Peptides against a protein of PDB entry 6GMG. Designs and how they scored, part 13

Target 1, 331 residues: chain A of PDB entry 6GMG
Amino acid sequence: DSDDRVTPPAEPLDRMPDPYRPSYGRAETVVNNYIRKWQQVYSHRDGRKQQMTEEQREWLSYGCVGVTWVNSGQYPTNRLAFASFDEDRFKNELKNGRPRSGETRAEFEGRVAKESFDEEKGFQRAREVASVMNRALENAHDESAYLDNLKKELANGNDALRNEDARSPFYSALRNTPSFKERNGGNHDPSRMKAVIYSKHFWSGQDRSSSADKRKYGDPDAFRPAPGTGLVDMSRDRNIPRSPTSPGEGFVNFDYGWFGAQTEADADKTVWTHGNHYHAPNGSLGAMHVYESKFRNWSEGYSDFDRGAYVITFIPKSWNTAPDKVKQGWP

## One batch from the design tools (peptide)

Design b1_p10_2 (made by RFdiffusion4)
Fold by OpenDDE base, seed 3:
Structure b1_p10_2 (fold): chain B 331 residues (1-331), chain A 10 residues (1-10)
Amino acid sequence: as target 1 above (331 residues)
Amino acid sequence: DRMTKPFYDP
């Protein structure tokens, strides 16, 4: 129950985090300690450390989405999302594969669809696009220049995104970013912005008009990337969780992981920051914990979800919430 | 291991 959510208290700007280290690819700490780390590492605006504001602490308190929220500066809109789906694998497995013992046909199809997504390739596609966008941003001092640069870059790479409509989330993402318009942010200057990436895990079977089986076991046709572009239509994502398959079973609605703008070329070495749940220190859920996970730990996800999308948004270059290098734990 | 992750969409 969200009513138990509490905003973490302010931490002194000079307070160092308590030490914590990764174990099996994941580092974990309580939200208050993450705030301390955030202030030391990620809080910088124009090179100056900042105390996490009350507003930012409130955003963070919402759990996994809060981590992405505080670091991106806005609640996730998820409009510019990418994934990779192996259609041939999917078709072949459906044709030649068989349900496991006790597995229904719907469960089999849902599983096969889930397994046909390639998280690494989806992430790679998002990184590729983010790189193109960053090049387009570099010397663009107005939106028109940015868009022209972007189209040129895409044409040079023969990228199918060049065929997207001007109203597409791909082209409209920058102008729809609040921090782009802020005086202390981009100030309408694209060259002051950079592309960043986060990931969302969610359930495919969200259509209430669909069969119960799709809601329980997944919709094999839902949230597939468009061929060539890798774009995922996220318009049908309503944060509806997987339907229970047995009495007493329950699933959560989504998970968010923050990547930012790490330059590590090896996907397996990238660090994803996410939370377990909203902060409820006096409630049944307890205090919020923040995880810093390697890509494999993040991309594995949970049975609650059968889709992963990699989303591009923008932040001002003056923010240090998306540094080139992210380290797990402290120090 | 798998923590209860009720996520809130404001």
Scores: peptide ipSAE 0.038, ipTM 0.759, DockQ to the pose 0.170
Fold by OpenDDE base, seed 4:
Structure b1_p10_2 (fold): chain B 331 residues (1-331), chain A 10 residues (1-10)
Amino acid sequence: as target 1 above (331 residues)
Amino acid sequence: DRMTKPFYDP
């Protein structure tokens, strides 16, 4: 329950952030200071700085999802998601591996499945697809031209995504993006849009009809990417947290990290922006903090989650919420 | 609330 959630107050447009610096790959600041930074760096529409609106501040106040929400312009739908799963590794470890001391069979299988996902390869797949989409967008002035370009690009690369249904999330993603249709956004012109990436961490064992063991230790078969495409069916993700394994234990529902459209080729040098929890300055959780983490810090995740997906969406090129380079902290 | 993350990362 977010009964203690508070919308952060407005910050003057010209107010500079208090300085903060990265430590061990992660920079951290309070949400109000992030708003100041956001207004200086990310707020630009058509090159003009904007004060973060009350609506945007309200979105941001929801925590990690709020960071992605305010920067993407919409609540995450997670429909176009990618991951990488090593089936051979999974089978080999199940066959030749052994449960740790005190580890149940279900716990062992859940752990092996989790470890069989490759976060870096999943991220690289999303970047590859986003690059293809951006090429398809570049000179397309209507959706038909975009789709034609996209199919040509995929054919040239012999990409399995070329075989997806026209109604799939892959081909419908642009059309279903509100900012694409906005006058001050894409205005129905694909060439005014660009692909961006965020990541979601979540729990695999969400099926209430499944065994208690799967809910506690993970469902090894859930949320695997399709072979060839890397697409993950996210339809069964209902933001249900991991079930407690012991009395008093509790887990959170998800984590979101914003990457945007950074051009840094080295995955380890990319910066991911995320939040700790909803803003509750007068509650037990306290004020929301925003993190700017290197990929290693982000991809490490928490025991709350055994899946990571990398999701593609779109924003107008006129927005500066997804710049080519993201810097941690403030001087 | 399904939209919030009540998590504290120290």
Scores: peptide ipSAE 0.038, ipTM 0.759, DockQ to the pose 0.258
Fold by OpenDDE base, seed 5:
Structure b1_p10_2 (fold): chain B 331 residues (1-331), chain A 10 residues (1-10)
Amino acid sequence: as target 1 above (331 residues)
Amino acid sequence: DRMTKPFYDP
């Protein structure tokens, strides 16, 4: 029940976190303790620690999306999303493979489609694009200069993104970022901004007009990346969960993981921060917990989801919510 | 809904 959501109380700025609990390659803590860590490690604006505001604590209280929300400074719009899909693998498996014992044809096709996505390659593509964008931002003092730089960088790399329309989320992402326009943020200066990455897990079978089988087992054709660019059209993602396959079964609408701007070259060593559910300490769900997971743990996902997207957005360089290195857990 | 529900976390 949404009425059970509670905003976590303020934590003193100087309060140190308690140790995180290790769990199968992840580090776990209660949301209040994450706020303590956040204030010590990620809260810095212009080099100064900040207490997490009531507004930020309220954002955080929404669960996994809250972690991305508080660190990116805006509710996720998911418009600039990337993935990698192996079309040959998909076609070959459909042709030469067969349903498992007890598996329906629709279930088989949905599973094969899910398995044809490569999470690591999708993440790598997003990092590549973020790097190009960061180079374009570095010496650009207005949006026009940024866009010119971006086009030049893409041309030099022979990247298919150079052919995107001016209305594409790729070119409009910066101007549509609230913190870019804020006086204490980018102040309309691209060189004050940097590209950051988060990930969303969601269900492909969201079309209410489609077959029940697609809603239960996935839509094999939905949310595939465009060839060459890797861009995913997220316009049809409406946070609709997977349909139950049996009575009493329920699925979650989405999961979000925050990566930021880590420089670790090995994907398997990168840290992803996410939450389990909205904060309801006095309700049936209980207190919100925050997890810091390695990429392997994050990218594994859950049966609730058959799609993963890696999304680029922007934050001011003066924020420390996306440091070059993220340490898992505490201390 | 902007709120996430709990899921199995091994």
Scores: peptide ipSAE 0.035, ipTM 0.752, DockQ to the pose 0.332; fails the geometry check
Fold by OpenDDE base, seed 2:
Structure b1_p10_2 (fold): chain B 331 residues (1-331), chain A 10 residues (1-10)
Amino acid sequence: as target 1 above (331 residues)
Amino acid sequence: DRMTKPFYDP
């Protein structure tokens, strides 16, 4: 019950975290202990540690989305999303493959579509674009300069994103970032901002006008990246969970993983921070836990989801919520 | 609903 959500209490600024515990290749801790780590490692504004505010703690209490929320500074809008889909694999498997025993045609097609996404390539595309954006942000002291730089970078790389509309999420992402406009954030200076990445897992079969089968087993045609750009139209993502396939079955609406701006070149060594559920220490769900997972653990996802997108947003460079290196666990 | 529902932790 959403009514049993509780905002974690404040933690003293100088309180050190307790050790994280291993959990299937992940580092795990309770939300209160993550707050302690966050204050020691990620809270810095202009090099100064900050206590997590009540507002930030409230954001965090929402679960996996809360982790991304507190670190990005805004509730995820998911507008600038990337993925990679192997169309040839999809077509070939549909043509040459067949449903497994007991698998319906719709279930087969949904599964094949899910398996045709490449999470690593999707992540790589987002990192590539973020790098281009970061170069464009350098020495750009107004949005116009940023956009000009961005167009030049895209032209130099012959990137299909150069053909996007000026009002597209790609070009509008910076100006639509609240922290860009904040006095203590970007202060309308692009050079004070950096691109960051988070990921969202969600269900493809969200269209209520579609067949029940698509809602249960996935919509093979939904949320595919555009060829060339890798952009995913996320406008139809309304946080609708997978439909039950049996009585009593229920699925989660989404999962969010925070990557930030790690410079680790090996995707498999990157760390993704996420939460399990909203904080309900006195409720049936219990206390919220935070996980720091390697890419393999994150990208594996759950049966609740058949899509993964990698989203770009921006934070001020003065924030330390997206450091170059993230250490898994504590100490 | 902005709140994350529990996923089964393997």
Scores: peptide ipSAE 0.035, ipTM 0.750, DockQ to the pose 0.343

Design b1_p10_2_s1 (made by RFdiffusion4, then SolubleMPNN; from b1_p10_2, 6 letters changed)
Fold by OpenDDE base, seed 2:
Structure b1_p10_2_s1 (fold): chain B 331 residues (1-331), chain A 10 residues (1-10)
Amino acid sequence: as target 1 above (331 residues)
Amino acid sequence: DILQRPYYEP
């Protein structure tokens, strides 16, 4: 299957996109056309439009993760991830609820756990943290200054993140960002960087040592956010898909959605960019398509996944892959 | 596996 992946060809720098088509409330286009849009809208470095490089096109060809990859500048590490989980709801439903007809106990517990996550609150937490980080970045010209600013911001807000270890992904994320170190990127200047957000949907039941039921129906205890901080330990996410519950059933390994740094206050009006699969124009999967979805469409997810995380990373401010406003579709 | 596996259309 991997052998079917093809890197999309280069698109002329000045080629305008064809119109996107509506698809269930989303805007959809083929990957080649997204490249055209990307070059017109998101490619700018220091205000200069750029042709998507071969490397970037190759990244993009990997599918949904490719969209995040090309826009963030690195393969997602998912280290700084946030979610919101309603423990009270979970406990209450387990205690007072009952499995549906034909639903196994494991299936019931998995479903209840899934339903106890709040995607909107998770997203809001990530946005909150990103805002704090951006304030800390704004006037910091070295990492030490950034960290100092960050700690001050957290103290002012009495945020539990202030108690994180210095080696925590929360504090180490910036210095571990390749573009921060690049001369044409941050050049080790935090004030040249900004926090951005993407989301990952994935399956909780990935532990091979756990029961088959957990792999089929979800692990209710897996990938929960830490209380207070909202941080999710993503170390056990190995891109293992949900186990089939019936013969012939198969599930997708993950889904990534790119948000960037939109300033739209209404979560429901934010736009999330994602792909359907790796680009295989000559294979069974066909050409990759790119979707621009509203938050509701994105956050709905699929039965393939029972977890959603909202991840913070950084890009240079000189990049336009994360503009304040994202327009859905074209034109 | 960094490749997105087959995705069903919404």
Scores: peptide ipSAE 0.037, ipTM 0.753, DockQ to the pose 0.333; fails the geometry check
Fold by OpenDDE base, seed 3:
Structure b1_p10_2_s1 (fold): chain B 331 residues (1-331), chain A 10 residues (1-10)
Amino acid sequence: as target 1 above (331 residues)
Amino acid sequence: DILQRPYYEP
């Protein structure tokens, strides 16, 4: 119950983090200790450390989404999302494959669809697009210049995104970013902004008008990327969890992982920061924990989810919430 | 619901 959510207390600006706990290739710590790390490493505005504000601590307390929230500066809208889906593999497996022992047809189709997504290619597509956007931002001092640069970059690369209309989330994402409009943020200057990436895991079978089987085992046709662009229509994502397949079974509504703007070329070496649940130290859930996972650990996801999207948003370059290099754990 | 529901991390 959301009623037991608590905002973590303030941490002194100069307090160093305690060592993170290694866990299954991840680095884990309690939320209060993450705040300490955040203040030391990610809090910088214009090169100066900042204490995490009460508002930011409140955002963080919401769980995995809170990690993305505090680092991106806004609640995720997920409008500019990318994925990679192997249509040929999907069709081939449906045609030539068969359900496992005890597996229903719907379960089989849902599983095949899930397995037809390529998380690495989806992530790489997002990175590619973010790179294009960053080049377009670099010398653009108004939105018009940014958009012109973006179109030119896309044309040079023969990218299908060049065919998106002006109202597309792809072109409207910057103008819809609050920090872009803030005087101490972008101040309407694209060159003061940079593209960043986070990921969302969620359930495909969210359509309440569809069959119960789709809600239980996934909707094979839902949340597929558009061919050529890789864009995923996220409009139908309403944070509805997977339906239980057995009595007592329950699933989580979503998971968010923060990547930012790491420059590590090897996807397997990138670090993803996420939380386990909202902070409820006095409730049944307990204190929120923050995890820093390698891409392999993040991209594996859980049975709760059959979709992974990689989302682009923007932050001011003056923020240090998305550094070029991210070190896993502490120290 | 914008809150993350309980989730176990291995």
Scores: peptide ipSAE 0.056, ipTM 0.790, DockQ to the pose 0.324; fails the geometry check
Fold by OpenDDE base, seed 1:
Structure b1_p10_2_s1 (fold): chain B 331 residues (1-331), chain A 10 residues (1-10)
Amino acid sequence: as target 1 above (331 residues)
Amino acid sequence: DILQRPYYEP
């Protein structure tokens, strides 16, 4: 139970991290050591290192979501989410494919739906949109200018996002970002902000009113991206895990991976930072571990999840939580 | 629940 969650202690500002442990293409460390790395690499405000505050350490202690939380400055709202789904592939596989030996029809459909999502294309879409947003932010000194720039950029690219409502998560995301309004953040100046990306893995079969089969094997129709925009309606994501298929079986509720604003063009070389569970050093779960994974490792996910979304949010440019280059592990 | 359940380590 979450009752045994502990906030990691403060680490001295100048304490250097211990080496990370390589593991199957990932770099792994305990949360306390990640705090040390974070202070050395990601903590900078206006170019000056900062000790991770008690509040930030508390956020971090929540697990994978804590990594995204501390680096983005807010708990993930997941409102501006993107994915890619191959409808033709899905229809074709359902029509021409068949369940594997021992696989139920519901299990087959859930699997086919999961396999019809393209994580790389979803990520690419988010990066594309983030780039457009960043261009719109560059010389905009008020929200109106930002929105005008954004619409112009979208029109030039004939992007379907140009048709989104002014109150949509796409256009409202900046104004709804707390750090945008902070004096030491954006100070209501869009040009002081930049778009960043994180990813969430979760279960599609969360509707309690749906069939048990959908809750166990996935809902093939849930959390699909809108055609043209790639936007995913995340409003029905309530962090409900996959239902057990056998007695005693349990599944993870979600997984978050932090990407930030890396400029590496090759998706396979990008680094994703995530945690394994909330920090419980004196409990059965043990200490929280932080992983820095390549995209391949991140995008593989787990059987616990059949959906992946790539989410855009904003941070002040003065923060160094989203550098253009992320090095895996330490040193 | 806003807390992450544990998942398999690599």
Scores: peptide ipSAE 0.118, ipTM 0.785, DockQ to the pose 0.306
Fold by OpenDDE base, seed 5:
Structure b1_p10_2_s1 (fold): chain B 331 residues (1-331), chain A 10 residues (1-10)
Amino acid sequence: as target 1 above (331 residues)
Amino acid sequence: DILQRPYYEP
C-alpha cells in the first residue's frame, strides 16, 4: 500500500548535494538530496546534465525499485536473472547437519538452502555474461549482427548459454528493451547500448498452494539457478513476502540494488544504490532515504529474503546512470 | 533507519 506516497519536488539543476552521512557502513541521504546528486553525476545525456523529470521523480518515489527504475529507464522485468547455488554443500549439510535447538526441520532446510547460495559467485556470473554481451554489442549495428556476435562469443567461451532457445529471455532481452528502440536511445543500433546489472532480494516461499512451512521458512527447491548457465526462472516471483512466523511480524516484499556497469574488479569495493521505502514525508514511514552500500552491506540482505538474483538489462551508452566508477556518498 | 519497508508492486 502506497496511499501516502508523494512525488518529490523538482530540485534546481545546479544545486549541489548536502553531505551524505554514514549509516552502518553505508552512505545515506534523503531522497531529495539524492536527486541533487543524481542531477550532478548521473543525469547526463550525451554529456549534458539534465534535471530529473517529473516522471523520473515519480518512479524514484517508489523506493528501492524506484532507484533501479530511474537509472535503468524501465520498471524491472527480472527476466534475465543469474545466481549461484552450491548443490554439494546443500546435500552435505542436509545429510550431516541437524536442526539447531528450537529449530524445526522446515526451518533448518530453508536456512541450509539460503546459505547454499553464493552471492559473490552469482554477481560474478552476471558480470561475466554482461561482458560477453557488451563485446557482442560493440560492433553490431542491427539486432541480427548482435545475435550472431553473441552466439560466436558464447561458442568461443564454451558457455552453456549457447544452447538456450532463440525465444529465451537471454536472446530477446535487447529487442524487448524500450530504450533500444527510442530515437534518442539506441535507435535500433545495438552498438549504442550497454549491458547493466541490478540485484533483487526476494522470498522463495511464494507459492500460496504450498505448505505453510515453505511460506514461513522458505522453499528449498525454488528459484535455483540452472546448471551451467546460472539462469534463474523468475516467472513465479510475484512479489509475495515471507509469511509471519509470530503474531505482529511482517516482512517486506522485495529489495532492489542498482550496480550499473562499474568496472571495479574487486566485488567488495563495488557500490550498490538502493532505497528504504516509498517516499511518504507526511505519512508514518516518513521521507524516503537512499543508501549507497558496499557489496558486503548489500549482499548481506535481511531475514525478509532468502534469495538473491543478479539481473542484466540494457541502457543507452549516452546515459550516465551506469558509470565505470561510482563514488560512495558526498562529497 | 535502514529497516526494510513496503515497496511498490505493479
Scores: peptide ipSAE 0.044, ipTM 0.775, DockQ to the pose 0.164

